# Peptides against a protein of PDB entry 6PSE, part 28

Target 1, 78 residues: chain A of PDB entry 6PSE
Amino acid sequence: PSEEEEYARLVMEAQPEWLRAEVKRLSHELAETTREKIQAAEYGLAVLEEKHQLKLQFEELEVDYEAIRSEMEQLKEA

## One batch from the design tools (peptide; aimed at target 1 V47)

Design b2_p20_7_s4 (made by RFdiffusion4, then SolubleMPNN; from b2_p20_7, 8 letters changed)
Fold by OpenDDE base, seed 3:
Structure b2_p20_7_s4 (fold): chain B 78 residues (1-78), chain C 78 residues (1-78), chain A 20 residues (1-20)
Amino acid sequence: as target 1 above (78 residues)
Amino acid sequence: as target 1 above (78 residues)
Amino acid sequence: MSDEEKRAFFEGILKEAAAA
């Protein structure tokens, strides 16, 4: 049997004391995992914003660079 | 009493059938939350890598830009 | 996944958390 099937059987045959302990364990793990999930999402959004700001700066610099490059090229061709 | 205290009391007084159902519910929520946490982390890492690559490109362009800017400035001052 | 899709995913998580 799979671990899932074995666990299911354990839960079905477990005494109330074990079940209460398992509820407590799972509740704790769920709370921690939820906090970590939220933290990961917050971090992801922050990085997205930073990347977006960097992209805007990059695009601005590209425009400035092409302007100077074009001017320089024209001077060299004259 | 807080919701946490009320829930704790409920678990303490609950019958085995309720406890088994609660274990099942919590296990399911934990599995889903864990999957979402992992996915959020993976997406965050992907954005970080993209941001880093963009930063490298930006720094390279800055170097090229300053080189042309300096050359142009020298030509104008001559 | 596009940045927009990732943003929506992250915001979805935070929205769910705020509602809980």
Scores: peptide ipSAE 0.670, ipTM 0.883, DockQ to the pose 0.940
OpenDDE base, seeds 1, 2, 4, 5: peptide ipSAE 0.670, 0.664, 0.670, 0.670; ipTM 0.883, 0.883, 0.883, 0.883

Design b2_p20_8 (made by RFdiffusion4)
Pose (drawn by RFdiffusion4):
Structure b2_p20_8 (pose): chain A 78 residues (1-78), chain B 68 residues (1-68), chain P 20 residues (1-20)
Amino acid sequence: as target 1 above (78 residues)
Amino acid sequence: LVMEAQPEWLRAEVKRLSHELAETTREKIQAAEYGLAVLEEKHQLKLQFEELEVDYEAIRSEMEQLKE
Amino acid sequence: SASEELYEEFIEKYEESQEE
């Protein structure tokens, strides 16, 4: 019997005391995972924002580079 | 009376929580894998930005060297 | 819920960033 069918048998045939403990155990597991899930989403938003700021800082540097480059090309007529 | 024959509710609760826990785990993993992808993207962009900085300094100094 | 709204906002913004 696989671990899945052995667990399914346990839930359908175990006593209420065991069922109450499993409810309690899963409640803790769910609360912790919900906490981890939330932190992972916050981390995503933070790095997404960092990436956004870096993109803007990059495109700003592209403009400053083009301005200098444009002036140099003009100067090579001298 | 004896509504105390209620292991059926506990069994319903075990199943409900087991499913919620599974979906929450998928969402958590998915969220983590996306976070890693953004880090990888940001890494590529940071490398490109530092390249542009060096090139920018290269032609700021090459000009200004235009000195008369 | 608030946790689901935060998760949906994260997914939405992540997908929008991939379209750019």

Design b2_p20_8_s1 (made by RFdiffusion4, then SolubleMPNN; from b2_p20_8, 10 letters changed)
Fold by OpenDDE base, seed 3:
Structure b2_p20_8_s1 (fold): chain B 78 residues (1-78), chain C 78 residues (1-78), chain A 20 residues (1-20)
Amino acid sequence: as target 1 above (78 residues)
Amino acid sequence: as target 1 above (78 residues)
Amino acid sequence: SAADELLERFKREYEEELKE
């Protein structure tokens, strides 16, 4: 039998005390997993903000670069 | 009573059939939350990769910008 | 678990990038 089938049998044959303990265990694991998911999302948001700031700086530099490039090109053509 | 206290009472007073159903419900929610956690982690890694690529592009542009700026400065001083 | 390892890898890579 698969682990899933064995677990299903365990749940089916379990006494109320075991079932209450299993509810508590699963509730705890769910809470922990939820916190971990939230933490991962928070990190992702932080990186997104950093990337956004970097993008703004990159775009500003592109403008300055094109200005100098254009001026240089004009001077070389004259 | 808080929602948590009410839930705790419900678990304590529940029949085996309700408890088995609750184990099934919590198992399902845990599985879903676990998948969401994995997705959050994968997304975070993707954002990090995007930021890294942008950083490399920014650094390359900085090098090119400083080169042309320096050349322009030299031409203006001559 | 694989999920836990992935999350830990992400956390580690994020922390390393923040130090650069």
Scores: peptide ipSAE 0.269, ipTM 0.830, DockQ to the pose 0.932
OpenDDE base, seeds 1, 2, 4, 5: peptide ipSAE 0.230, 0.261, 0.258, 0.245; ipTM 0.829, 0.828, 0.830, 0.833

Design b2_p20_8_s2 (made by RFdiffusion4, then SolubleMPNN; from b2_p20_8, 8 letters changed)
Fold by OpenDDE base, seed 1:
Structure b2_p20_8_s2 (fold): chain B 78 residues (1-78), chain C 78 residues (1-78), chain A 20 residues (1-20)
Amino acid sequence: as target 1 above (78 residues)
Amino acid sequence: as target 1 above (78 residues)
Amino acid sequence: SAADELYEKFKKEYEESKKE
């Protein structure tokens, strides 16, 4: 049987004391995992915003660069 | 009492059938939350890499821009 | 777990990116 099936059997045959302990364990893990999920989402959002700002700066610099390059090219061709 | 204290009392006084159902519920929520945590982390890592690549491109463009700007300034001052 | 390792990796890389 799969580990999942074995776990299901364990839960089905478990005593109340074990079940209470398992509820406590799962509740703790859920709370921790939820906190970590939220933190990861917050970090991801922050990076996304930073990336977006950098992209805007890059695009602005690219425009300025092309302007100077074009001017330089024209001067050299004259 | 807090909701946490009330929940703790409920768990302590609960019948095995309720406890088994609660284990099942918590297990499902934990699995789902874990998946979401993974997705958030994977997405965050991808954005970090994209940001890093963009930063490298930006820095290269800055160097090229300063080179052309300097050359142009020298030509105009001559 | 693999999930924990991935999370810790992202957290570490994020923290490093902030020092840059």
Scores: peptide ipSAE 0.487, ipTM 0.867, DockQ to the pose 0.970
OpenDDE base, seeds 2, 3, 4, 5: peptide ipSAE 0.487, 0.486, 0.483, 0.481; ipTM 0.867, 0.867, 0.867, 0.866

Design b2_p20_8_s3 (made by RFdiffusion4, then SolubleMPNN; from b2_p20_8, 11 letters changed)
Fold by OpenDDE base, seed 1:
Structure b2_p20_8_s3 (fold): chain B 78 residues (1-78), chain C 78 residues (1-78), chain A 20 residues (1-20)
Amino acid sequence: as target 1 above (78 residues)
Amino acid sequence: as target 1 above (78 residues)
Amino acid sequence: SAADALYQEFLARFEAEQKE
């Protein structure tokens, strides 16, 4: 049997004391995992914003670079 | 009483049938939340890598830009 | 929940960025 099937059997045959303890355990793990999910999402959003700002700066620099490159090229060709 | 205190009382007074259902519910929510946490972490890592690559490109362009700018400045001052 | 909303916001913004 799979671990899931074994666990299901355990739950089915468990006494109330074990079940209450399991509810407590799962509630705790759910709370922790939820907090971690939130943290990951918050961090991801921050990185997205930083990436966006960097992209804007990069695009601005590309424009400036092409302007100077073009000017230099024209001067060299003259 | 707080919702947490009320829930704790509910768990304490619950019958095995309710407890088994609650274990099932919590297990399902934990599995979903875990999947979401992992997904958020993976996406966050991807964005970090993209940001890093963009930063490298930006720094390379800055070097090239300063080289041309300096050359142009020298030519104009001569 | 607030947690779900934040998670969905991140996913939406991430997906939008990946399409660019």
Scores: peptide ipSAE 0.470, ipTM 0.864, DockQ to the pose 0.977
OpenDDE base, seeds 2, 3, 4, 5: peptide ipSAE 0.469, 0.467, 0.468, 0.468; ipTM 0.864, 0.865, 0.865, 0.865

Design b2_p20_8_s4 (made by RFdiffusion4, then SolubleMPNN; from b2_p20_8, 12 letters changed)
Fold by OpenDDE base, seed 2:
Structure b2_p20_8_s4 (fold): chain B 78 residues (1-78), chain C 78 residues (1-78), chain A 20 residues (1-20)
Amino acid sequence: as target 1 above (78 residues)
Amino acid sequence: as target 1 above (78 residues)
Amino acid sequence: SAADELLARFRAEYEAYLKE
């Protein structure tokens, strides 16, 4: 049988004391996992913002680069 | 009493059928929350990789820009 | 929940940014 099926059987055959302990365990894990989910989301947003700012800087530099390149080309051709 | 204290009392006074249902509920929520956490992390990692590649491109452009800027300055001063 | 809302916002912003 799969681990999932075995776990299901354990839950069905368990005494109230075990079930209460399992509820407590799962509640704790859920709380921790929820905090971690929030942290992951916050981190992801921060990285996304950093990438966005970097992209803006890159695009600005591209504009400046093309301006100088064009001016230099004009000076060389004159 | 706090909601947490009330919940704790419910768990302590609950029948096995309720406890089994609560284990099932919490297990499901934990699985979903875990999946969402992983998804958030995966997005963050993807953005990090994109940001890294963009940073490399930016640095390359900076080198090229400074080269042209320097050449331009030399041409203007001559 | 607040956690779900934050994650949903991140997903939305991420998808929007990728499509921009």
Scores: peptide ipSAE 0.206, ipTM 0.812, DockQ to the pose 0.952
OpenDDE base, seeds 1, 3, 4, 5: peptide ipSAE 0.218, 0.200, 0.189, 0.151; ipTM 0.824, 0.814, 0.813, 0.817; seed 1 fails the geometry check

## One batch from the design tools (peptide; aimed at target 1 A41 G44, target 1 (a further copy) A40 V47)

Design b2_p21_1 (made by RFdiffusion4; failed a check: too like the target's own chain)
Pose (drawn by RFdiffusion4):
Structure b2_p21_1 (pose): chain A 78 residues (1-78), chain B 68 residues (1-68), chain P 21 residues (1-21)
Amino acid sequence: as target 1 above (78 residues)
Amino acid sequence: LVMEAQPEWLRAEVKRLSHELAETTREKIQAAEYGLAVLEEKHQLKLQFEELEVDYEAIRSEMEQLKE
Amino acid sequence: SEEEEQALYEEFIKKYEESQE
């Protein structure tokens, strides 16, 4: 019997004391995972923002580069 | 009376939590995998930005060298 | 509170997908 069917038999046939403990155990597991899920989403928003700021800083540097490059090309007529 | 024959509710709770825990795990993993992808994207972009900085310095100094 | 947590996750997914376009 697989671990899944063994567990299914345990839930449908175990005593209430065991069922109460499993409810309690899963409640802790869910609370912790919900906490981890939330931190992962926050981490995503933070790195997404960092990436956004870096993109702007990059496009700003592209403009400054083009301005200097444009002036140099003009100067090569001298 | 004996509504105490209620292991059926506990069993319903074990199943409900088991499913919520599974979906929460998927959402967590999915969220983590997306976070890693942004880090990879940011890394590529940081490398490109530092390349543009060097090139920018290269032609800021190559000009100004235009000196008369 | 659970709606706020879910909205935060949905906001993250939405913004991640927008960044891919």

Design b2_p21_1_s1 (made by RFdiffusion4, then SolubleMPNN; from b2_p21_1, 14 letters changed)
Fold by OpenDDE base, seed 4:
Structure b2_p21_1_s1 (fold): chain B 78 residues (1-78), chain C 78 residues (1-78), chain A 21 residues (1-21)
Amino acid sequence: as target 1 above (78 residues)
Amino acid sequence: as target 1 above (78 residues)
Amino acid sequence: DLAKERALLEKFKAEFEKSLQ
């Protein structure tokens, strides 16, 4: 039997005291997992912001680079 | 009383049938929330990878820019 | 593109925060 089937059997045969404890455990884990999910989302947003700032810097540098490159090319052709 | 206190009271007074149903419900929600947490984390990692690639591109461009800048400066001084 | 990604993440975050309240 799978662990899932064994767990299901345990739940079916469990006494109220065990069931209450299991509800408490699951509630705690659910709350924790939910917080972690939110934290992961927040982290993703932070990284996205950093990426955006970096992209802006990259685009600025690209403009400057192309300006110098073009000037250099013109000098070589003159 | 807070919703948490009310829920705690409900759990304490609940019949086994309700408790089993609650375990099932919480297990399902936990599984779903866990999946969502993982998805959020995976997304964050993807964004992080994109940022890293962009950073590498930026650093390469900086090197190229400084090379041209230096060459241009030397040409102006000669 | 980044704006779209941000919007998706913000929605995702908002949904989770709402579920905790």
Scores: peptide ipSAE 0.104, ipTM 0.796, DockQ to the pose 0.096
OpenDDE base, seeds 1, 2, 3, 5: peptide ipSAE 0.103, 0.102, 0.107, 0.104; ipTM 0.797, 0.795, 0.797, 0.796; seeds 1, 3, 5 fail the geometry check

Design b2_p21_1_s2 (made by RFdiffusion4, then SolubleMPNN; from b2_p21_1, 12 letters changed)
Fold by OpenDDE base, seed 1:
Structure b2_p21_1_s2 (fold): chain B 78 residues (1-78), chain C 78 residues (1-78), chain A 21 residues (1-21)
Amino acid sequence: as target 1 above (78 residues)
Amino acid sequence: as target 1 above (78 residues)
Amino acid sequence: SREEEEKLLEKFKEEYEKELK
């Protein structure tokens, strides 16, 4: 049997004391995992915003660069 | 009493059938939350890598821009 | 696995902190 099937059997045959302990354990793990998920999402959002701002700056610089490059090219071709 | 205290009382006074159902519920929620956490982490890493690559490109362009700007400035000052 | 999940999250946090410097 798979670990999942064995666990399911354990839960089915478990005494109330074990079940209460398991509820407490799972509640704790769920709370921790939820906090970690939220934290990961918050970091991701922060990086997205930083990336977006950087992209805007890059595009602005690219326009300015092409303007100067074009002017320089015209001078060299004369 | 707080919701947490009331929940703790429910768990303490609950019958085995309710406890088994609660274990199953919590297990399901934990599995889902865990998957979501992993997804958030993977997404965050991807965005971070993209940002890093963009930053390198930006810095390279900035160097090239300053080189041309400086050359152009020298020509204008002559 | 749980261990892999924790390592992934930790890696992200570490890289995030490095990138912000």
Scores: peptide ipSAE 0.201, ipTM 0.808, DockQ to the pose 0.940
OpenDDE base, seeds 2, 3, 4, 5: peptide ipSAE 0.182, 0.198, 0.131, 0.146; ipTM 0.809, 0.807, 0.805, 0.808; seeds 2, 4 fail the geometry check

Design b2_p21_1_s3 (made by RFdiffusion4, then SolubleMPNN; from b2_p21_1, 10 letters changed)
Fold by OpenDDE base, seed 1:
Structure b2_p21_1_s3 (fold): chain B 78 residues (1-78), chain C 78 residues (1-78), chain A 21 residues (1-21)
Amino acid sequence: as target 1 above (78 residues)
Amino acid sequence: as target 1 above (78 residues)
Amino acid sequence: SRAAEQALLERFFAEYEASQK
């Protein structure tokens, strides 16, 4: 049987003391995992914003660069 | 009492049937939360990589821009 | 709250997907 099936059987045959301990364990893990999920989301949002700002700066510089490049090219071809 | 204290009391006084159901509920929520956490982490990493690549491109463009700008400035001052 | 937590996650996912366009 799969680990999942074995676990299900354990839960089904467990004593109340074990079940209470398991509830406590799962509650703790859920709280921890939830915190980590939130942190990941917050961090991701921050990076997205940083990337967006960088992209805007890049696009502005690209425009300026092309302008100067074009001018320089024209001067050299003349 | 806090909700946490009330919940703890509920768990302590609960019947096995309730406890088994609670284990099932918590397991399900944990699995779902874990999946979401992983997805958020993967997205975050992807954004980081994209940002890093963009930063490299930006820095390269800055160097090229300054080179042309300097050359252009020298030509205009001559 | 859990609702707020979920909203944060969903916002991140939405903004990420938007950034991929």
Scores: peptide ipSAE 0.454, ipTM 0.862, DockQ to the pose 0.969
OpenDDE base, seeds 2, 3, 4, 5: peptide ipSAE 0.434, 0.430, 0.436, 0.431; ipTM 0.860, 0.859, 0.860, 0.859

Design b2_p21_1_s4 (made by RFdiffusion4, then SolubleMPNN; from b2_p21_1, 11 letters changed)
Fold by OpenDDE base, seed 2:
Structure b2_p21_1_s4 (fold): chain B 78 residues (1-78), chain C 78 residues (1-78), chain A 21 residues (1-21)
Amino acid sequence: as target 1 above (78 residues)
Amino acid sequence: as target 1 above (78 residues)
Amino acid sequence: SRAEEEALLKKFFAEYEASQK
């Protein structure tokens, strides 16, 4: 039998005391996992914002670079 | 009483059938939340890698820009 | 597009951040 099937049987055959303990365990794990999910989302959003700012800086530098490149090219052709 | 206290009382007074249903509910929510947490982490990692590559490109452009800027400055001073 | 993907990711992350507040 699969672990899932074995667990299902355990739940079906369990006494109320075990079931209450399992509810407590699962509630705790759910709370912790939810906190970790939110933390991961916050981190991901922060990195996205940083990447966006970096992209803006990169694009600004590209504009400045092209301006100087164009001026330099004009001087070399003269 | 707080919602947490009320829930705790419900669990203590619940029949086995309700407890089994609650175990099933919590197990499902835990599985879904775990999946979402992993997904969020993977997305964050992907963005981090993209940001890193963008940073490398930015630094390369800075080097090129400074080279042209320096050459242009020398020409203007001459 | 990549821009659309980033927008979706931002929405996803923002929704989860809002869930804790």
Scores: peptide ipSAE 0.131, ipTM 0.799, DockQ to the pose 0.064
OpenDDE base, seeds 1, 3, 4, 5: peptide ipSAE 0.113, 0.107, 0.130, 0.130; ipTM 0.797, 0.795, 0.800, 0.800; seed 4 fails the geometry check

Design b2_p21_2 (made by RFdiffusion4)
Pose (drawn by RFdiffusion4):
Structure b2_p21_2 (pose): chain A 78 residues (1-78), chain B 68 residues (1-68), chain P 21 residues (1-21)
Amino acid sequence: as target 1 above (78 residues)
Amino acid sequence: LVMEAQPEWLRAEVKRLSHELAETTREKIQAAEYGLAVLEEKHQLKLQFEELEVDYEAIRSEMEQLKE
Amino acid sequence: AEEELDEERREFYERILAEAE
């Protein structure tokens, strides 16, 4: 029997004391995973924002580069 | 009376939590894998930005060298 | 394409945090 069918048998045939403990165990597991899930989403928003700021800082540098480059090309007529 | 024949509710709770835990895990993993992708994207962009900085300095100094 | 993916990721993260409220 696979671990899945063994567990399904346990839930449908175990005593209430065992069922209560499993409810309790899963409640802790869910609370912890919900906490991890939330931190992962916050981490995502933070790095998404960092990336956004970096993109703007990059495009700003592109404009400054073009301005100097444009002036140099003009000067090569001298 | 003996509504105490209620292992059926506990069994319903085990199943409900088991499913919620599974979906929460998928969402967590999915969220983590996205976060890694943004880090990879930010890394590529940071490398490109530092390249542009060097090139920018190269032609800021190459000009200014235009000195008369 | 990258901007569309980032928007989709933002909506996914914001949806998780809104449901946690």

Design b2_p21_2_s1 (made by RFdiffusion4, then SolubleMPNN; from b2_p21_2, 10 letters changed)
Fold by OpenDDE base, seed 5:
Structure b2_p21_2_s1 (fold): chain B 78 residues (1-78), chain C 78 residues (1-78), chain A 21 residues (1-21)
Amino acid sequence: as target 1 above (78 residues)
Amino acid sequence: as target 1 above (78 residues)
Amino acid sequence: SEEKKFEEYEEFFKKILEEAE
């Protein structure tokens, strides 16, 4: 039997004391996992914003670069 | 009493049938929350890598820009 | 596009945060 099947059997045959302890354990793990999920999402959004700002800066630099490149090309052709 | 205290009381007074159902519910929620956490972490990592690549491209462009800027400045001063 | 991906990621993360409220 899989571990899942064994766990299911354990739950079905467990005494109330074990079940209460398991509820407590699972509640704690759920709370922590939820917090970690939220933190991951917050971090992801922060990095996205940073990337977006960097992209805007990159595009501005490209415009400035092309302006100077064009001017330089004109000077070389004069 | 807080909802947490009320829930704790419910767990302490609950029958085995309720406790088994609660274990099942919490296990399901934990599994889903864990999946979402992992997915959020993976997406966060992907965005971080994309940002890093963009940063490298930006730095390369900065070098090229400064090179042309410097050359242009020299030409103007000549 | 990068913009489309940005929106997809943003929506994903925002959804997680909204569901947690």
Scores: peptide ipSAE 0.498, ipTM 0.862, DockQ to the pose 0.873
OpenDDE base, seeds 1, 2, 3, 4: peptide ipSAE 0.497, 0.497, 0.496, 0.497; ipTM 0.861, 0.862, 0.861, 0.862

Design b2_p21_2_s2 (made by RFdiffusion4, then SolubleMPNN; from b2_p21_2, 10 letters changed)
Fold by OpenDDE base, seed 1:
Structure b2_p21_2_s2 (fold): chain B 78 residues (1-78), chain C 78 residues (1-78), chain A 21 residues (1-21)
Amino acid sequence: as target 1 above (78 residues)
Amino acid sequence: as target 1 above (78 residues)
Amino acid sequence: SSEKREEEMRAFFEAILKEAE
């Protein structure tokens, strides 16, 4: 039997006191996991925004760089 | 009483059948929430890595840009 | 494709936060 099957059997045969404790445990873990999930999502969005801003800056710099590079190249070839 | 206090009372007064069902419900929600948390973390990490690579490229371009800018400035001032 | 993937990730994060509201 899998761990899941064994756990299921445990739950089926458990006394009310154990079940209440298990509900409490699971509720706590769910709350914590939910908070962590939210934090991960918030962080992910923040990084996406930062990346986006950086991309814009990079593209702007590329344009400026190519302009100067082109000017320099023209001067050298003249 | 808060919802939490009311829920706690419900759990304390619940029959085994309800408690088993609640354990099952909470287990399911925990599993789903955990999966979502993991996925969010993976996505966040991916974006972070992409941002890092972009940052490196940006910094490299800045160096190159300043080099050309400086050279051009020197030529103009000479 | 990269933009599409990024948008999918954004949507995923936003969905999580919306659910939390």
Scores: peptide ipSAE 0.605, ipTM 0.875, DockQ to the pose 0.933
OpenDDE base, seeds 2, 3, 4, 5: peptide ipSAE 0.603, 0.604, 0.604, 0.604; ipTM 0.875, 0.875, 0.875, 0.875; seed 2 fails the geometry check

Design b2_p21_2_s3 (made by RFdiffusion4, then SolubleMPNN; from b2_p21_2, 8 letters changed)
Fold by OpenDDE base, seed 4:
Structure b2_p21_2_s3 (fold): chain B 78 residues (1-78), chain C 78 residues (1-78), chain A 21 residues (1-21)
Amino acid sequence: as target 1 above (78 residues)
Amino acid sequence: as target 1 above (78 residues)
Amino acid sequence: SEEKKLEEYRKFFERILKEAE
């Protein structure tokens, strides 16, 4: 049997005291996992915003660079 | 009483059938939340890598830009 | 610093993924 099937059997055969303890355990793990999920999302959004700002700066620099490159090329051809 | 205290009381007074259903519910929610947490972490790492690559490109462009700017400045002063 | 912050984020994400293995 799979671990999932074995766990399901355990839950079906468990006494109320074990079930209450399992509810408590799962509730705690769910709360912790939820907190970590939220924190991961917050960090991801922060990095995404920083990446976006950097992209804007990069695009501005590309425009300035191409302007100077083009001017330099024209001066060399003259 | 807080919602947490009320829930704790419910768990203490619950019948085995309710407790088994609650274990099933919490297990399902934990599995889903865990999957979402993992996805958030994977996405976060991807954005970090993208930002890092963009930063390297930006720094390279800054070097190239300053080189051309300096050359242009020298040509104008000659 | 920005670098330290980004490293904190990386370590956090990597920890999550490692725990999922």
Scores: peptide ipSAE 0.582, ipTM 0.871, DockQ to the pose 0.939
OpenDDE base, seeds 1, 2, 3, 5: peptide ipSAE 0.579, 0.582, 0.578, 0.579; ipTM 0.871, 0.871, 0.870, 0.870

Design b2_p21_2_s4 (made by RFdiffusion4, then SolubleMPNN; from b2_p21_2, 10 letters changed)
Fold by OpenDDE base, seed 1:
Structure b2_p21_2_s4 (fold): chain B 78 residues (1-78), chain C 78 residues (1-78), chain A 21 residues (1-21)
Amino acid sequence: as target 1 above (78 residues)
Amino acid sequence: as target 1 above (78 residues)
Amino acid sequence: SEEAKFKEMEEFFKRILEEAE
């Protein structure tokens, strides 16, 4: 039997005291996991926005760089 | 009473059938929340790495840009 | 494509945060 099937059987045959303890355990784990999910999302969003702004700045600098590079190249070829 | 206190009382007074259903519900929510947390972490890490690489490229371009800019300025001042 | 990916990820993170509110 899979671990999932064994767990399901345990739950089906469990006494109320065990079930209450399991509800408490799962509730605690869910709360912690939810907090961690939120933190991951907050951090991810912040980094994503920072990356986006950096990308825009980079693209602007590339345009300026190519302009000066091209001008310099033209002067050197003259 | 707070919702938490009411829920705790419900769990304490619940029948086995309700408790089994609650274990099933919480297990499902935990699995989904865990999956989302992992996905958020993976996305966040990917963006962080991309941002880091972009930052390095940006800094390199800034150096190159300032070099050409300075050279161009010197030529114009001559 | 990059902008599309940005928006997709942004929406994903925002959705998680909105669900928590």
Scores: peptide ipSAE 0.477, ipTM 0.858, DockQ to the pose 0.822
OpenDDE base, seeds 2, 3, 4, 5: peptide ipSAE 0.474, 0.473, 0.476, 0.475; ipTM 0.858, 0.858, 0.859, 0.858

